# Ledger of designs, part 189: peptides against a protein of PDB entry 3ESW

Target 1, 322 residues: chain A of PDB entry 3ESW
Amino acid sequence: NNIDFDSIAKMLLIKYKDFILSKFKKAAPVENIRFQNLVHTNQFAQGVLGQSQHLCTVYDNPSWHSIVLETLDLDLIYKNVDKEFAKDGHAEGENIYTDYLVKELLRYFKQDFFKWCNKPDCNHCGQNTSENMTPLGSQGPNGEESKFNCGTVEIYKCNRCGNITRFPRYNDPIKLLETRKGRCGEWCNLFTLILKSFGLDVRYVWNREDHVWCEYFSNFLNRWVHVDSCEQSFDQPYIYSINWNKKMSYCIAFGKDGVVDVSKRYILQNELPRDQIKEEDLKFLCQFITKRLRYSLNDDEIYQLACRDEQEQIELIRGKTQ

## One batch from the design tools (peptide; made by RFdiffusion4, then SolubleMPNN)

Design b2_p24_2_s1 (from b2_p24_2, 15 letters changed)
Fold by OpenDDE base, seed 3:
Structure b2_p24_2_s1 (fold): chain B 322 residues (1-322), chain A 24 residues (1-24)
Amino acid sequence: as target 1 above (322 residues)
Amino acid sequence: NLNNNLEKILKMKLEEWIKEEASK
C-alpha cells in the first residue's frame, strides 16, 4: 500500500492550523503574571516593551503617509522604478515591482534626499564646514526644538568663527522631512516612515550595539529582506558581522504585527554575550507582545501571519538567506 | 528507518506548504 504522504501532510496541516489559532487566543492568567514579573524585574525586557509601545504603532499614521508622499519626488522615483522593471521584461511577475521600488527608494533617499550628519555645518560659515566643528557636549531642547520630539541637542563650536551650532536629535520624522539630515537613528526613523507610506510591510530593527535599520517583507522573495538606508543596502544582512566585523548581542525587529528576535539573521560572527535576559524569557516576551498586537485580527489574518512567522523561524535556523 | 523518513517527508511538505501559504 503506497503511503499517501500528501494526504497525511494535509491532515497534519489542518491540525497545525487549529493548534496555531489556539496559541493566539487571549493570554492565560499565568502568562500575564509571567509577563508582568518579567517587565518589572528585567531592564532589557522593560526596554523591549517600551520600544514596542512606540515603534510598533507610530508609523501607522495616514496623515504622516500623505505628508511623505507630498514631499518626495514621486515622478522621479516611479520613472526610475519603471525603467529598471522594464529591463527585466516582466518575466518575474508583478510582485518584483515592489523590490525595485524599495531599491529606488534606497537610492533616492541616500543620493537625492537625505544627508549624513556626523557633525553639523557651522550655521555662520555655511556649507562644508563640519570639519571645523568641535563638540561641546549635549543639552536639553529649547522651546522650539521641544515641539518636534527632541530629547537631546548636540552642541558644537566652530573653530573658525567661534559661533555655537546646535544639532537637535529630532525623533519626529515629519521634522526630518524638513531638516533632511541625521545619523543612523534619523535615517532609519524617516526611511521606515517612507516605506510605510507606500503601503509596505516594514519592521524597525534595533541593534543593542548602536545601530538601527529596516526589514521589508518582499512578496516576491516571500521573506523579510534586510534594508539599510544609510548603506543603500538591500538584502545584505551580513554587512555588519562580516564587512564591518561588528560585534553584536541583540537585534530586535519591531512591526505592527509583532516583535521578533532577528539576531540570527545579522549576528553571523563576533557574537557578544547575550546576558541581558534569559533566552527563554526573551522568546516568551516577543511572543507575548506579538500575541497582544494581534488581538484584534481575525482567524485568517492570524493564521497567515503565523505561517509567515514560521517560515521566518525556519529561515533563521537554516541560515540559507546568505 | 521508516519513521525517520516519514518525519523528514512530512517536515519537507510542511515547509513547502508554509511557503505557499505565506505567499498568499
Scores: peptide ipSAE 0.021, ipTM 0.541, DockQ to the pose 0.730; fails the geometry check
Fold by OpenDDE base, seed 5:
Structure b2_p24_2_s1 (fold): chain B 322 residues (1-322), chain A 24 residues (1-24)
Amino acid sequence: as target 1 above (322 residues)
Amino acid sequence: NLNNNLEKILKMKLEEWIKEEASK
């Protein structure tokens, strides 16, 4: 009896789709209770939830996208992208264009647009005076600084003129388009918005050990790609563990469509204890938040994203970017 | 194509399963 493999395959595909979609239905009462208990009893879980409430949605602002695109030198950016794409891109396929775009945005952002600020220059003495700045500590924002979602202000005294310089740590990425300076937080915040403004699928990656970066979903590579604006780095997830010999415990990615533990992509050696939450509870938490973020999506969108999730999980288990 | 993506995923999972079973 010739097994009709085609009919079996079609049936399996239908059943698999239904199974996947069933996971994204309204949470059962028991799951809601588990979630509520977890975020109320575990500080790390509460932190992840709090970050998700901001980072998963804040960058989906069309007004901000317009402001970004109006602020950047798009002519320069696209000229450089087109130049690099014209060399090899046509042979590799059209989807590679976005990889060239992200690489150029990394270059442009670091080289032409944004500045690293370990210490601010003295407001009185002018440029290249940061060496004369002594930290006095941090304080809350003033009335003007508070308009731009400022959490803290670092205070510095100039050793030369004695004047005080304020370095507000702005969380408003639109304000960062004006100030054009910061540390990893400001860099990643604004760069995440920049990538989103080009219509790209982007996640914000939080590392517990005081670093942050992005991931971009490459349609060409068909995977999430490490992107660090501070380092002008594309597809180098190993730089922290291997090049920096950084010890890390958690890397959590926050995007509009989900929250994912991406620690396996970045923590290749020198893993710190993962003692902040049970692994099963972290997995549950990320899945639960992801489910909530997808409640408004249709079945086809849910299924496509679920397929992407499964591919990523396989990648993370294999430890090899295929 | 959604079906093509699923087929790729299934193939990848099967390959992993085969590798895991071959390592026992």
Scores: peptide ipSAE 0.019, ipTM 0.529, DockQ to the pose 0.054
Fold by OpenDDE base, seed 4:
Structure b2_p24_2_s1 (fold): chain B 322 residues (1-322), chain A 24 residues (1-24)
Amino acid sequence: as target 1 above (322 residues)
Amino acid sequence: NLNNNLEKILKMKLEEWIKEEASK
């Protein structure tokens, strides 16, 4: 009996596709009840849901993408990309070009465009005066600041001139194109939008231990790639656990197509207790939100994303980037 | 190619399953 392995393989692929698609059908009533109970009873789950409602969709704004592309020095960016791409002997049209683009965007953003702001410069004394600034505390936004999704304003007094300088913590990434300064939150927020503006698949990664970064899906590497704008880091997920010796409990990635616990990518040592939610409940939550985000997608899109998800899960289990 | 990706995934899962069963 010549086992037609090709026929068996095709049949398995069909059944597997059907199986995958079946998982992305509308949630059963029992799943909805479980979800509702989870988000009402677990604060961490409520937080993840709240973040997903914003972070999964906010960057998919074509008007914002246009503003970003009009604001950036695209000529400089592409000149540098082309230069580095050519230097390494790559031919035009290779998927690797996008990796060079992301690397240049990291460089451009950190070196040319955006500034780290521990303390603001004095509005009166001018540049390089942050050393003279004393924090007075935080307050709510004023009428102007409130227009730009500002939750809090840090207040500083200049020790030299005595004037007050406000450092509003803007959440509007378009305002950040103007201000061009912030901490990890502002950096990641605007940089996520920048990457999205180039048509890239990007996720916002939230770490419970007060850091945030991006992931970019590299078509060349065929995986999610760690991207930290603050660090000008590309594909260095180990920097937090190993280089910083940071203790972490949760890293959650938020993208248009899903919410994923990516803790295993970044938490390589010094893991803090994961006591905020049961592991099964977190897995369920992420899957449930992901399922909702994909409700409007066709079967082929769902299947492609599911294949990507499975590859990522295998990567995360194996602990090796292929 | 979607099929190639799926075949790769299935192969990877099979390899993982074999490793897990061999460790039991």
Scores: peptide ipSAE 0.017, ipTM 0.510, DockQ to the pose 0.053
Fold by OpenDDE base, seed 1:
Structure b2_p24_2_s1 (fold): chain B 322 residues (1-322), chain A 24 residues (1-24)
Amino acid sequence: as target 1 above (322 residues)
Amino acid sequence: NLNNNLEKILKMKLEEWIKEEASK
């Protein structure tokens, strides 16, 4: 009896696809109830949902992508990428080019484009006067600042001239293309948009312990890659736990196609108590939001993304992020 | 590409399952 292994394999593949797709069908009433109860009763869950409503979709704006590409020195960027790509003689194929692009964007952004702002310069005294600035606290935005999605304005007084300087914390990434300064929030916000503007698969990673960064899906490495614009860091997920000895509890990645707990990638030691939500509830929450984000996708797209998700989960379980 | 990815995933899952069952 010649077992038609090919026929069996095809049948198994069909059944497997159907099984995977079944997980992404419209949520059952019981799941909807669980979700609603969770986000209404758990503040952390509500926060994750709120962030997902913004971070998962805000960067998918073609008009913003055009503005970004018109603002960046693309000639310089691609010149540098081409130079680095030429060193390997194309031996690794075309997919590695995108890794070089992301590395150059990290360099360009930190070295040429954006500035870290611990304290602003005095508007009256001019450049390199931040040392003379005393914080007076924070206040709400004025009418002009409010146009650019500003929630908070830091107020500083110059010790030399006595004038007040405002440092608005803009959340509008297009305004950040003009101001070209900020802290980790502004850096990550604009850099996420920059990466998206090149057509890359990018996630915004929120850490509960007051840091944010990106992940980029490398087709060359066939995985999500840590990207921190503040640190000019590529594929160094260990920098927080090991190099900084940072204590962390949660790292949540937000992308157009899903929300994922990526804590296992970054929390390698000094783990803080994960007491904000039950692990099962967090897993459920991320999966539920991910399902909703994929409702408009076709079966093949859903299946491909689900396969990618499974690979990532296996990676995270094995601790083989490197 | 899809078949290769599925095969990889299935192999990885099988390895994990075997490891889990062997640890019981």
Scores: peptide ipSAE 0.018, ipTM 0.533, DockQ to the pose 0.054

Design b2_p24_2_s2 (from b2_p24_2, 17 letters changed)
Fold by OpenDDE base, seed 1:
Structure b2_p24_2_s2 (fold): chain B 322 residues (1-322), chain A 24 residues (1-24)
Amino acid sequence: as target 1 above (322 residues)
Amino acid sequence: SLNKEFEKILKMFLENWIKEVASK
């Protein structure tokens, strides 16, 4: 009996697709109960949920994308991308162009567009006066600052003129297009929006140990790629653990299509205790939120994303980003 | 593209698995 291996393979592929799709169906009552209990009893889980409710959706705003594209020097950006892309003679195909785009956006953002602000300049004394600024603490936003999703305002006194300068920590990325300054939070927030505005698949990565960065899904590399706007870094996930010798416990990626624990990509040494949540509960939480984010997708989209998820999980287990 | 690659890998895996099972 000539076993029709092709027919059997096709049948198994169908069954496998159905099996994958079954995991993304509406949650069973028991899963909902587990989720509710976890979020209500575990503060870390509550935090991850809260972040997902914002970070997974906020950047999918077409009006914001238009404002970004109108604000950036697109002519300069594409000129530089075209120049870099021309060096390889198009040998790698069009998919590599997007990698060049992201690299140029990193350059442009850090060198031409946005500024690091450890301390603000004195509003009275003008530019390059940050050295004269003494922190007085933080307070809530005033009526004007509150219009731009500002939770905290840092207050500084000028040692030279005695005037007070306010440094609002704006969370509105459109306001950041105007102010063009901040720390890792403002950098990552606006840069995430910038990447999204070019139609890229982007995740916001939150590190519990006070840092944030992006991941971009490279079609050329066929994987998620580390992107840090503060460092002008592309595909260097090791910089925190190895170069900085940073101790870390959790790195969580937030995207429109899912929430993923990406700690294994970035925590290569000096791992801090992961004591905020049980590993099984964190895995469940991320999967549950991811499932909810995909409820409106069709079966083919769900299947494609599930295949991508599986490849990422294999990558994370192997510890090989390359 | 990724889906096609995954499907290809899965197909190859399944074909090999079927052959292995059929040989036993």
Scores: peptide ipSAE 0.021, ipTM 0.518, DockQ to the pose 0.051
Fold by OpenDDE base, seed 5:
Structure b2_p24_2_s2 (fold): chain B 322 residues (1-322), chain A 24 residues (1-24)
Amino acid sequence: as target 1 above (322 residues)
Amino acid sequence: SLNKEFEKILKMFLENWIKEVASK
């Protein structure tokens, strides 16, 4: 009997698709109990859940996207993208255009739009006076600052004029379009929104050791790409572990379609103890949250995302990003 | 051998899977 290998391969694909889709059905009662127990008993799990409830959905706001696009110099951005694409992009295919766009957005954001603020300038003395500022501590927001999702306000005294300057740590990315300054948190927050406003697939990456960055899904590279707005960095996941010699324990990516432990992409050396949660419980937690985020998707969308997830896991195991 | 046929089936499965993933 001539074995029809094509027919067998097609049948395997159908069965595999059905198997994948079965994983994204409603959680069993036992899984719900496990999830509830985990988030109630493990502080790290509770933190990941809390972050997911905000970071996975907050940037999917059409009104915010419009405000961003109206605020940015789109003529300059697209002029620069078109210029770089015209040199090399036609040979590589149209999908590379989005990579050029993200690279230009990194340049534009760092060079033309946003500023690093270690210390604020004195409100009285004006620009370039941050060197004269002494920290007095932090306090809660006032009534005006509270309108812009401000959790903390840093207080500084000017050594020259003696006046107090407030540096509110705004979490409202629309307010950051006005203030145009901050540290890694403000940079990553606004830049995540900017990338989302161009219709890109973006994740917010939280590092336990007090840093944050983005990932962009490149259709050209067919993978998640490291993006750090502070560093104007594209596809350099090694910069923290290798260049900075940073010690890290956890990197968690938060996107509209899932929560993923991406530690293996960024923690290449000097790994700190992963003692905040059991590895199997973290894996379960991320999968459970991801499953919930995909409840409204159709079977084809679920299958495509699951295939992308598997490719990412293979990439992370093989170290293929280098 | 059964192993060579199995390898062919796996290869064809993977090729079809890659095409399906790449098309979306």
Scores: peptide ipSAE 0.021, ipTM 0.527, DockQ to the pose 0.402
Fold by OpenDDE base, seed 3:
Structure b2_p24_2_s2 (fold): chain B 322 residues (1-322), chain A 24 residues (1-24)
Amino acid sequence: as target 1 above (322 residues)
Amino acid sequence: SLNKEFEKILKMFLENWIKEVASK
């Protein structure tokens, strides 16, 4: 009796798919109660939920994508991508082209497009005067600044001319296309939108210890890839823990299809206490939000994303990307 | 300890399975 191993494998795959899909059905009443209790009692959970409500959806705006693509020097970008792609000489497949695109976008953004702003230049004295600026504190936005989702405005006095310069911390990424300056928050915000505008799968990574970056899903590498626009960094998740010797407790990735604790990818040493939430509750929270984000997806989309999630969880346990 | 080892083995199994599914 020839055991039809192919038939058995197909049957097992069907049963596995059904099992996976069963996990993404509408939440049971008990899960909803647990979720509500968690977000009402735990401030960290409230913060994660609040961030997910914004970061998971804000970048999926077709009008913003059009504005981005109209603003960037696409001719320069694609010229450079094509040049670097042609050098590799190996027909590694069409999927590697997107990795070259992301690397060029990192270069273009840091070198040609956006500027780091530790302190603003003096509005009166002109360019390269930031060294003369003294911080006076922060205040609320004025009527004009408030139009661009400004939470706070940093106030600086020029030591040379005595004039006041305002540095509004804009959260509107379209305004950042105009201002072209900021710190890690503004860099990551606009760069996330830029990557999304090219149709890429991108997550916004929030670190509790005052840094933010992106992850890009590489179809060539078949995994999530660390991307930091501030550092022009591609696939270097170790830079924070190892190179900077940064102490960290939580790294949470926010994307259109899910919320994931990615701390294990980035926290390699100098781990700070993870005391803001129970590990089981954080896992539950991320899974619950992810499940909600996928409620409108079909069975095939849910299954594909679930397979990708499991692969990522394997990677995070093995530590193999380092 | 035993549960973590079991999870590791299960994940290795799933990785191989996912690779096989993706190659088809």
Scores: peptide ipSAE 0.023, ipTM 0.596, DockQ to the pose 0.127
Fold by OpenDDE base, seed 4:
Structure b2_p24_2_s2 (fold): chain B 322 residues (1-322), chain A 24 residues (1-24)
Amino acid sequence: as target 1 above (322 residues)
Amino acid sequence: SLNKEFEKILKMFLENWIKEVASK
């Protein structure tokens, strides 16, 4: 009996698609109850939910994308991309061009556009005066600062002139296009928006141990790629655990299409206790939020994303990003 | 659940099938 393997494969694929799609149907009442109980009883779960409500959607703003593209030196960026792309002997139209774009955006952002701000310069004394700045503490935003989603303002006194300089910690990425300075939070916030403005599929990665970075989905590599604007780092997920010897417990990625525990990509050694939530509950939480984010998508979109999710899970289990 | 077992079998089958197709 010639087993029609093609027919069997087609039937299996159909059944598999149906099975996958069935997982993304409206949550059962029991799942809703579990979710509600989890976010009300577990602070970490509440934090993940709160972050998802912001980070998964905030960067999907076409008006912001336009402002970003108008603000960046696109001529310089594309000139450099084209130069490096041509140098490596690639033909136009290859998916790898986007990887070159992201690498140039990392370079441009760190070298030409944005500045690290450990301490602000003195507003009176001018550039390169941060060494003269003494922290006085933090306070709430004033009326002007509050317009730009500012949660806190660091206050500094200049040891030279005695003037006070305010360093608002703006969460408005459009304001960051003006200020062009910050720490990892501001860097990652604006850089996430920049990547989104180029039409890329991007996630914001939150690490519990006070660091943040991006991931973008490379069509060339067919996977999520680590991107850290602070470090000008592309596809180096090991830098935290190995190079920095950083101890970490949780890394959670937030994107428009889902929330994913990506800890396995980044926590390679020195793992801290994962005691903030049960592993099963975290998995449930991320899946539940992801399911909600996909409610408006069609079956084909859901299926494609589910295939991507499975590929990522296989990658994370196998440790193949080495 | 029966669904998880089926999913596992399907995944294994698909992984093997993809490997076979990719090797051709």
Scores: peptide ipSAE 0.019, ipTM 0.498, DockQ to the pose 0.100

